Peptides against a protein of PDB entry 5VZU. Designs and how they scored, part 204

Target 1, 271 residues: chain A of PDB entry 5VZU
Amino acid sequence: GRTLEDIFHEHMQELILMKFIYTSQYDNCLTYRRIYLPPSRPDDLIKPGLFKGTYGSHGLEIVMLSFHGRRARGTKITGDPNIPAGQQTVEIDLRHRIQLPDLENQRNFNELSRIVLEVRERVRQEQQEGGHEAGEGRGRQGPRESQPSPAQPRAEAPSKGPDGTPGEDGGEPGDAVAAAEQPAQCGQGQPFVLPVGVSSRNEDYPRTCRMCFYGTGLIAGHGFTSPERTPGVFILFDEDRFGFVWLELKSFSLYSRVQATFRNADAPSPQ

## One batch from the design tools (peptide; made by RFdiffusion4, then SolubleMPNN)

Design b2_p27_7_s1 (from b2_p27_7, 7 letters changed)
Fold by OpenDDE base, seed 3:
Structure b2_p27_7_s1 (fold): chain B 271 residues (1-271), chain A 27 residues (1-27)
Amino acid sequence: as target 1 above (271 residues)
Amino acid sequence: SLEEVLKLMEDGLVPDLPLMPSDVDGF
């Protein structure tokens, strides 16, 4: 039967051919757009900027990592036959941390799959609940016609009293010590290994990670046909390296910071 | 399932990153 490897091998020749066709269009009018680096914020998980990924037959691709409150985004700077430049290849939910199991259980793909799919379902529920609150608030501003209707007065009256006694029982307020979520000591990296059956281009990936988050990756056919979001795991290794596990595709992508300094790459200050 | 992923690939849906076999590191 066809394996994932068989299908990707068949598509590899097509991808190389399409890349050749696109690169042969350099004899045509190229449109250049200036790219600015996103501003760095103190609360950013790592410094935003350009990262290089190695993507099989696509070779070296460039992704811009940026932070948007509780979300991170990888935006394609280079396009390929499937996904054009300017698309969000990855979207990371920084609210939904993934806790990797111990190193033995990290080899089990089904365990990682379970953890990710449980987070995906929570994200879906939160989106449904937040959608309902936004809908109900707009409906009730019907114009309150202030009809002035009148004053009538009536008065009555009484009375009754009874005494019930002041039982003092001073039940001590049990200080529910809100267990201060110990700020997970962000310092000691966890041992990291890919699950069995997750393909990596390079076996020389970092064997220690700082933290992981739920995210989605973009997939499409050639010419950006039927674009869809697939669940995955963002793996932060260090300040200059992150990975993405494409769960459904059983693939891992490694991203490394572009160390080149660019002159005049800073975004113009908002005037 | 694997069959669902295989069908997506037959429908011409590929990742932003083609899965390369580990042995094809050199491209």
Scores: peptide ipSAE 0.024, ipTM 0.481, DockQ to the pose 0.037; fails the geometry check
Fold by OpenDDE base, seed 2:
Structure b2_p27_7_s1 (fold): chain B 271 residues (1-271), chain A 27 residues (1-27)
Amino acid sequence: as target 1 above (271 residues)
Amino acid sequence: SLEEVLKLMEDGLVPDLPLMPSDVDGF
């Protein structure tokens, strides 16, 4: 049987070969696409921009982080043999904050898995409910051909009777337990550790996180075969660093801001 | 598990392998 080492070696050779094939096919005719940085908005969780991944056999991966209201998006700037440039490597739901447990329980992968899967199920329910409202709204515009219904006759009379007393059923106002928005502890980061069995290329990841959110990552086979979304956790460490825990893959990707200042990289103002 | 990750590697579905050396570490 192939050893683990054989499988890793074969896979690395395949990735390098595929990368070489893709690169060498373009040696004679490179098409350059200008990339613009997303405009920063006041409500953006952090400044949007370019981040570098420090993971994997694909080499230096560049991702553009952008904000879209209650969603964030990581878009691949560099393609790899699995996922081409311009694909959304991560999609983050900023409505669904993940509260990490204490540091001891953070080591438990099953606890993180439970939390993420419960959020995934809530997101699915919200999508189903919102889909029903959108479906019912389209059904009612059947053209009411007002066929003139004929004047059927005035059947009669009867009159009775009065007195039903108003029962003062004092329905106590059910205290809508306002889900206490746990005050965003804007100041003190939470201690952070990867669960046991989550692989990271480097153990040098931030041991304190600012906040976490539910997200999905894109995975695909070589040549972008069978692309699917897998559940994960977006970890905001600071203004310049975030991570993504790929739950099903039991892997962690660390992203750091590209500190290079790009002249004239701002998006053209919408005229 | 590591075996599940390996299977996903054999299926080519893994976007990245944290346990794989970078191209930079291989040169």
Scores: peptide ipSAE 0.029, ipTM 0.586, DockQ to the pose 0.034; fails the geometry check
Fold by OpenDDE base, seed 4:
Structure b2_p27_7_s1 (fold): chain B 271 residues (1-271), chain A 27 residues (1-27)
Amino acid sequence: as target 1 above (271 residues)
Amino acid sequence: SLEEVLKLMEDGLVPDLPLMPSDVDGF
């Protein structure tokens, strides 16, 4: 068979050729789309904006991170031969926090895989239950034919009867110990290491993370063929860095904030 | 499995080629 090296070399040559074909075809007809930066909200996990990935044979990837309530999205600003610009490369469920084990157990890929797949199954169940509630809610709006209910006459309200004595039953206030929801301590950074067998193009990744969430990444063949969502882990390192572990691909992508200031990149205020 | 990942890479179903040929020297 072909070696791994042969497969990667051929695939890299194809990607370079495709990039060359695309750039050469578009040299005569460039379509410019204005990109607006998402407005920052106080409840955003970090400041939204542009992040740079430097992984794989694709080279420079620019992703826009945005927050949508309890979801985050990474939208491709740069397209590649597989995933075109404007696609949601990552979708993060901020309801489903992943707790990483200690560093010893973090090195075990099977432990990370177990944790992610358990969360995936919970997300799937919640989607099915929410789909059933939405389905049952729509089924009851049969057209109520407005049959004209005949005007039944106003029966007169009979009089206030009197005096029932207030019984004093001094029920002791049961101390409902409100389990103080421990304020989500702005989580002390936890030690972080990639599992054994997860590849990182850059070994210089942050060795401490703030928090992790369940997410899905978009994968597709050349020309955006057979696009699918694969499970992964979004890792927030700090205000300017996040990662994504592609579980099935055993790969890690590091994203760093683009520090460039863009003039007139703010979305127009909704008039 | 590694074979499934390799097949996904051969089929081009990856978001990015996570490894350069120079990163494969260990297989």
Scores: peptide ipSAE 0.028, ipTM 0.566, DockQ to the pose 0.033
Fold by OpenDDE base, seed 5:
Structure b2_p27_7_s1 (fold): chain B 271 residues (1-271), chain A 27 residues (1-27)
Amino acid sequence: as target 1 above (271 residues)
Amino acid sequence: SLEEVLKLMEDGLVPDLPLMPSDVDGF
């Protein structure tokens, strides 16, 4: 009976109403938590900081982008009815670069889906292999019953002798094939288009991307019920803009840097 | 799939849905 459009419309109305209720109820009793900007590191893909994100039916949200080695994280600064403030709305694996196809094949959602799901499976395999090495080491310390074997007094000292011939154990330096960190080649920008059937709030997104990475987005029901990670694509457009393609949701969120300068927003130096 | 999205919506799992009504756009 309900069309997809009806379901989306009803759902958007519910989200707007919930957002309105949350914003209006707290207007008189705001609890403030101080937020510090993440420190910038030389190896950060772009400058960390605040971004305004478009979450469609949730509207405009503020996300903190931060870098954690080979991971990037978008943390909600504003919450919504589904995902509260302080949650990681996106988690990006900077080890798993996604290569977008040509512009014609980028319009094919199934091609993007295939590429993302292949990367998801690799990430899952790597997590399973790393989990097995940690698991096997703990099992074999069975409780050695400390039988108190008696204190037999066994004897003396004999002194012999000094011959310290240094065995030249020529330990061949195992070539740790330093997995060549493919320099984050700020590759020539690739033409970018959303796949057909991926919805965006507007058509005003960058038509050229710099890099793409595998990531996961956080989804949940109202009140943060049944939180789950859904696969997606982080799209770096430039220093001030990134996107996230929510694959399963056929949705695109655009994030743009908040250009406001904040005084005293720097994290206190660890003394 | 569209069916999976519909099921997520039926299960009350709300995606960050990309469509805002233009009247609530930027709230």
Scores: peptide ipSAE 0.020, ipTM 0.459, DockQ to the pose 0.037; fails the geometry check

Design b2_p27_7_s2 (from b2_p27_7, 8 letters changed)
Fold by OpenDDE base, seed 4:
Structure b2_p27_7_s2 (fold): chain B 271 residues (1-271), chain A 27 residues (1-27)
Amino acid sequence: as target 1 above (271 residues)
Amino acid sequence: SIDDVLEMLKDGLVPDLPLMPSDVDGF
């Protein structure tokens, strides 16, 4: 019978062949889409732009990183056999920071899985609550035909006098020690290692990260069949590098900034 | 190749290619 290794090897050969055929179509492409680099904003976590990603079996891809308030997005610039160009390969919730444990506990995949799934449940609850507030707000604008109730004459109620003595209730202001939320020191990198059993294309990834956030990645069958969002971790390493841990797939993708000067890639100024 | 895509990106262009249909799953 075929071993699991034989099946995996055949599947990897098929993916490589499909990607080779797909990427060889670039030489014969007659239709091009213009891309624009996102404008940089002061509040952006890092400079937006193009990143070269590594997706396990898929190899190298180009992703546009952009910031949208408290969300970040990775948009595929290159398509692959599974996911077309223009899809949001990763969607990051910058409201939901993930605190990685110490380096010893970072090796435990089940600990990372617990942390991510707890955040996923919070995100789901917030989406349900926000959906209810948006739903209840729309339901109350039934057109109240304000029938003009006739103006009944306002009887002048008499001016009763002023004598309320000031009670000196000297309530001591209880020092509400506002626990100063220590501004999460945005600058101190923490040691980083992949959990045991998370596959990386190479072991050459940054061993220190600045911040981690909850996110979702897009996965699909070939031809973009059954597309779904899988939970993961966005890892900011530095200004030019980020990663994504695909939790359910036990995979890690590293993204590095494309250090090229692009021409005609600035969005036209809104006139 | 990815290098050809990077070259086209210097001009702010990306090729629009059709997907290859297959019955295999991936991400």
Scores: peptide ipSAE 0.040, ipTM 0.607, DockQ to the pose 0.686
Fold by OpenDDE base, seed 2:
Structure b2_p27_7_s2 (fold): chain B 271 residues (1-271), chain A 27 residues (1-27)
Amino acid sequence: as target 1 above (271 residues)
Amino acid sequence: SIDDVLEMLKDGLVPDLPLMPSDVDGF
């Protein structure tokens, strides 16, 4: 049988070959696309921009982080053999904060998995409910054919029945205790550790995080085969670093801001 | 698990294993 080592070597050879094939196309036909940095907004979780990932056999990846109201997106600037440039490698739902447990329970992958899967189910329910409201609203514009109302008749009168007293049942309004979203303590980051069994290329990841959010990552086979969205956790470490835990893949990707200042990289103001 | 790794390698899914071949020498 093939050993794990044999499979790994063959896979690495395939990746190198695919990387060579797609890069060798550059010798004949380069299409340059100008990339603009997203405009920064006051409500953005952090400054949008270019982030450098270093994970897996792909090596160095560049992702553009952008904000779209209560959503964030990571868009691939560098393609790889699996996912081409311009794809949304991560989609983050900033409505669904992940509360990490204490540091001891953060080592438990099953606890993180439970938390993420509960949030995934809430997101699915919200999508189904919002889909029903959008579906029912379209059905009612059937053309009112004005069929003429025929005249039919008179029927009768009946009687008086009496004065049933209004029972004042003062149903106390159950105080929906709005679970006070504990104000994100903007100051001291929570201690952070990867769960046991989550692989990271570098053990040198930030050991404190500011906030975590539910998100999905894009995965695909070589040549962008069978692309799917897998659940994960976006981890904001600081203004210049974020991570993504790929839950099903038991992997962690670290992204660091590209500190290079680009002249004239700002998007032209919408005229 | 090793099986999860084998599945990922078989399907060639991205993100690939964050581990380099040299990082697997410890299994």
Scores: peptide ipSAE 0.023, ipTM 0.561, DockQ to the pose 0.033
Fold by OpenDDE base, seed 1:
Structure b2_p27_7_s2 (fold): chain B 271 residues (1-271), chain A 27 residues (1-27)
Amino acid sequence: as target 1 above (271 residues)
Amino acid sequence: SIDDVLEMLKDGLVPDLPLMPSDVDGF
C-alpha cells in the first residue's frame, strides 16, 4: 500500500498549490474571529502563546501553544486546506517523556520509531485500565434500602494481655542499597539531530534539545476529510522554540515564538 | 500572506477561511 510518506511526496506539488490558493483567500476574507492568549501558569513547561510554525508542504502557519495540566496543545490559528483554524494540530502528553538516544543512534529513524511506538502502547494500556475502573464504579448503586441496622451494644475493651518477651533475633539489616534513581537530568540539553529520511523545510533547526515528550499530530485530507491522530515527538529546544516530529509522515515542523505585542488578545475576565 | 495574518493578530484577529475539498492528505 502507499505509505503516508508516499502520499505526501506524491501530492506535495498539489498540497503546495492548494495551500497557495487557500492562503490567497485571506485577501478576500470578510469573516474574522478574535483569539485570546492563554494566561501563563507557574507549572507551564514554557510560556504559552503564539508560535510561527514551518511545515514542508504547508509553508508557514501560526499555532497557539497552551498547557492543560499534564497535556500541552498546539491549536491552529491559521487554517490550511486540510485542517481548519481552531483544530488541535498537536496534542502532547507531558507524562510520557521521550528519551532520545545518543547522537549516532538519533540518525536511525527505526530507533526513534521503536521508542515512540513503545510509548504509544503504554499510553493505550493506561487508557484501557483507567476506562475499566471508571466503568465498574458506576454500576452498583442499586437502591440500598437503608434498613436501620439495630445498634449492637458496645462490646467492652478486652484486657491488656501480658508482656511477651522481646526475642532479640538480630536479623542483619540487609543493606537494600536503594539504587539512587539518578535524578533524571531534567534540565541538561542534549545534542539533537533529525533521523535520516525525516524531512525538514531547512537544516536551520536547533542542534540541542532540552527535553522531548510523546505526542500526537492531527492529519487529514483536504476539506478535513478522514481526520486521524498520528504519533510523534514534541521536542522542546528552548523558551521560544519547539519542534514536532511527525513519525509516520517522516516530517519535522519547527515552531518559533511570535515576538509581537498583541492588542485585545487578553481573555475577557469571566464576569 | 502569513505576515498579513501576523498584522491581523496584532489586533487579536484571524481570518476564518473556507476549506477546499480534495483527496490530498496533509497536516
Scores: peptide ipSAE 0.068, ipTM 0.579, DockQ to the pose 0.647
Fold by OpenDDE base, seed 5:
Structure b2_p27_7_s2 (fold): chain B 271 residues (1-271), chain A 27 residues (1-27)
Amino acid sequence: as target 1 above (271 residues)
Amino acid sequence: SIDDVLEMLKDGLVPDLPLMPSDVDGF
């Protein structure tokens, strides 16, 4: 049977070959699409912009990080043999913070897996509940056949007298304890280590993280076949670095800000 | 599981940024 190493090696050779074919096609294609940097907002977790991921067979990949309320997105600027440019490599749910355990328990993949899968199940439940409210509202406009209800004669209701003593039913306004969404406090950095058995290209990743969130990554076969979302952990290290743990793939991707200033990358002013 | 990863890899399913094993990071 093929070993894990054999499968990785074969898959890698295919990825390199396909990337070479694609890049060689691009060298002949002078067609460029303009990319605009997303505008920064005050509520953005970090400054949006271009980040570089470095993955062995893929080499340098460019991802645009952007914020969309309580969601963040990594969008591929570079394509690869599996996933074309313009796809959302990662989607981060900023409502669902992942609390990492202590450094000792962070080495346990099963503990991280448990935490992530519990959050995944909550996200799935919230999506199902929100789907039911939208569904029930549309069903009740069956055509009300206006059967002409026969005009029952208006019985003269007798004039009962005016003794309206106003009962001061002081309905205490139920304190809707608005669960204060704890602002994503930039907590003191937590010591960070990858679980045992999570593959990273290098051990050269930040050993302290600011916060983590539940997210999903996009996976696909060659030629963007059978694209699906796999659960993971978005790890914010600092203003210029984030990671993504691909839970099911037991892999870790590190992204670092592209420090280059791009001229003409500003979004056109809304006219 | 490792078996799940093996099945995904057999099916050619990878993240858009697949990690290479360190032994091949030399290319």
Scores: peptide ipSAE 0.013, ipTM 0.425, DockQ to the pose 0.038; fails the geometry check

Design b2_p27_7_s3 (from b2_p27_7, 8 letters changed)
Fold by OpenDDE base, seed 2:
Structure b2_p27_7_s3 (fold): chain B 271 residues (1-271), chain A 27 residues (1-27)
Amino acid sequence: as target 1 above (271 residues)
Amino acid sequence: SLDDVLEMMRDGLVPDLPLMPSDVNGF
């Protein structure tokens, strides 16, 4: 049988070959697409922009981070043999904050897995409920052909009867348990460590995180085969660094802001 | 599982090899 080493070696050779094939297209014809930086908004979690990741065999990857209300998006600027440029490598739900446990329990992959999967189920429920409301709203615009129903007659009379006393059922106002907005601890970062068995290409990741959110990452085979979304955790470290824990892959990707100032990279103002 | 990751890697479904070949010697 193939050893694990044989599989990795063959896979690395294929990745190098695919990267070479994509790169060799540069000798024939290049299509240049201008990339614009997203405009910054006051409500953006951090400044949007270009981030660089160094993970796996692909080397340096560039991702555009952008904010879309309660969602954040990582869009690939560099393609790889699996996922082409312009794909959303990560989608982050800023409604679903992940609360990491204490540092000891953060080492437990099963605890992180439990927390993420519980959030995934909540997200699925919310999507199903919102899908039902959207479905019922479209069904009612059947054209009421107002067929003039004929005037069937005035059947009569009876008159009875009286005084049912108003029971003052003092329905206690059910305390809407205001989902305690856990105070955004804006100031002190939480100690952060990767779970045991989560691979990081670099052990030099920030050991303190600002906040975490549920997200999904895009995975695909070579040539963008069988693309799927896998659950993960977006880790905001600071204004210039974030990570993504790929839960099912047991891997961690670290992204750092590209500090290069681009002249005239701002999106054209919507006219 | 690790086996699922290895299967996904075999199928090429991993967006990136989370492991360099050098890191595999640590499992």
Scores: peptide ipSAE 0.023, ipTM 0.568, DockQ to the pose 0.034
Fold by OpenDDE base, seed 1:
Structure b2_p27_7_s3 (fold): chain B 271 residues (1-271), chain A 27 residues (1-27)
Amino acid sequence: as target 1 above (271 residues)
Amino acid sequence: SLDDVLEMMRDGLVPDLPLMPSDVNGF
């Protein structure tokens, strides 16, 4: 049978050939689109902007990271054979933090898989519950009873209601134990290692992470066929680096901020 | 599973896993 190695070799050869064809096609009509950097907000987890990723055999990719309330998005600036430019490669749920175990247990892929799949199930349940509340609100189109004509308001005189003596019922104020919001421990950077069997193009990834979140990545066949979302982990390393673990793919992508200064790249002020 | 990933690769659904040829020798 074809070995894993044979399948990977055939696939890599196909992609190298595709890249060679694309780079050798001189008759390609190049369309240029102006890209603006997202405006930074105070509540953004890190500064939004362009990040350079190493993505499988596709090689160098550029992704725009942006923040949308409790969601972060990675949008492809460079397309590949599977996912066109302008598609959202990753969607991060900033409500669903992933707690990585200790460094020893981080090597266990099954432990990471368990944690991510438990969060995925919670996200699905929240979506189902929110769908039911939205569904029940639409069903009460009660019959439009014909509102009878507005009878003129007779000004009935203010009858002075009697002085009901205030009963001094001294109900003890039940001590609402304010559940002390444990201050979100600005997570001291924790030791980080990839699980055994998670592939990385670059073994020179940060060995400390600040925080992790549940997310989903977009995968598709060549020509954007059968696009689906696969579960993963967004790993924030620092202000300029993040990773994404593609759980089902057993793959890690490292993204580093593009340090190039772009002239006139600021979004036009909303008029 | 690894088989699911292989099936997804066979179906061309998985964009290039960064499995370098070196990583295949470790399984």
Scores: peptide ipSAE 0.020, ipTM 0.569, DockQ to the pose 0.032
Fold by OpenDDE base, seed 3:
Structure b2_p27_7_s3 (fold): chain B 271 residues (1-271), chain A 27 residues (1-27)
Amino acid sequence: as target 1 above (271 residues)
Amino acid sequence: SLDDVLEMMRDGLVPDLPLMPSDVNGF
């Protein structure tokens, strides 16, 4: 029977062949696009920029991390046989933090799966509710034809007065001290381990993380066939490293900042 | 598809990213 190693070896050979065929088709026409680094904002979770990642046998990929309010995006700078350059490989919802359990329970894939799927359901509910509010507001501008219809005057009827007494009972307003959500001390890293059965290309991943968020990853067949968004977890390790757990695929991708300094890579100031 | 993922999980296979599970079942 084929081993998992045999399957990955054959798949790696196919990817190398596809990359060779693809590169050979460009011998006559290379299109270069200038890429600008996204502007950094004070509220950005980490400095935006270029990160190098590994996707299984695809080898080294380059992703641009950028921040868009309460969303982060990983945009492919390198294309592969499945997903072209310029696609959003990951989309992170910074509103939906994932709280990892203790280190013992982090080894349980079913526990991580439960936590992620509960967040996915909340995100779907919020999208449905927000879609309804946007729909109702547009319908009511029917033209108010101001038909002037007339003045009719009637009539009197009367009186009844009864006195009921002003019971004073001054119930003290119980100050509902809104429990100020203690800003979760963002400083102490939590111990981190991959669940059993989640594959990593490299076992040398950070064993401590700062925070996690719900997100979705893009998956597709060769030639960008049947592109889908799959649920996952964005893991922030430090200023220069993040990971993505692809929940359904039981896979982990590690991304590390590209330390190269680029001249003239800053976005032109909005004129 | 979800069914393809479940099939690969049954067989102890892990898809290579960013492949669809169906692309790995062809191997």
Scores: peptide ipSAE 0.023, ipTM 0.550, DockQ to the pose 0.030; fails the geometry check
Fold by OpenDDE base, seed 4:
Structure b2_p27_7_s3 (fold): chain B 271 residues (1-271), chain A 27 residues (1-27)
Amino acid sequence: as target 1 above (271 residues)
Amino acid sequence: SLDDVLEMMRDGLVPDLPLMPSDVNGF
């Protein structure tokens, strides 16, 4: 049979050829779309903006990171043969923080897999429950035929009766020990290592992360065929770096902030 | 399985071939 090396070499050649065909076809007809940078909000996990990925056979990828309440999104600015520009390559659920184990147990892929799949099942349950609440809420708006309720006459409000004495019941203030929500300590960075068998194109990844979240990545065949969402881990390293572990693919993608200043890239203020 | 991942890679279902041929020699 073909070796794994043969399969990857052929696939890389196909991707290079496709990239060459696309670039050569577009040389005659370039469509430019203006991209606006998302406005930064105080509640954003990090400053939104453009990030550079240097992973896979596709080479250089540019992703725009944006925040949408309890969700973050990575939107492809560069397309590839599989996933066109404008697709959401990653979707991050900021409600579902992943706690990485100690550094020894982080090397165990099966432990990471267990943690991610448990979170995936919780997300699925919450979506089903929220779908049922939204479904039951829509079913009760049957068209209330506005039967004209006949004008019942204004019965006169009878008079204010008198003086009931204030009983002094001095209920002791039960000390509701407000469980002091420990201020979300701007989490001390935790040691980070990729699990054994997770491939990284760059061994020079950060060995400390701030926090991790459950997310999904978009995968698709050539020409955006059979697009699906695969489970993964969003890893925030710092203000300028994040990663994504593609769990099923056993792969890690590192993204670094594009430090270029863009003139007139701010979204027009909503008029 | 690894075979499923390789099939997904062959069929181009991965957004990136995360594995360079050099990375495959570690399996």
Scores: peptide ipSAE 0.020, ipTM 0.575, DockQ to the pose 0.034

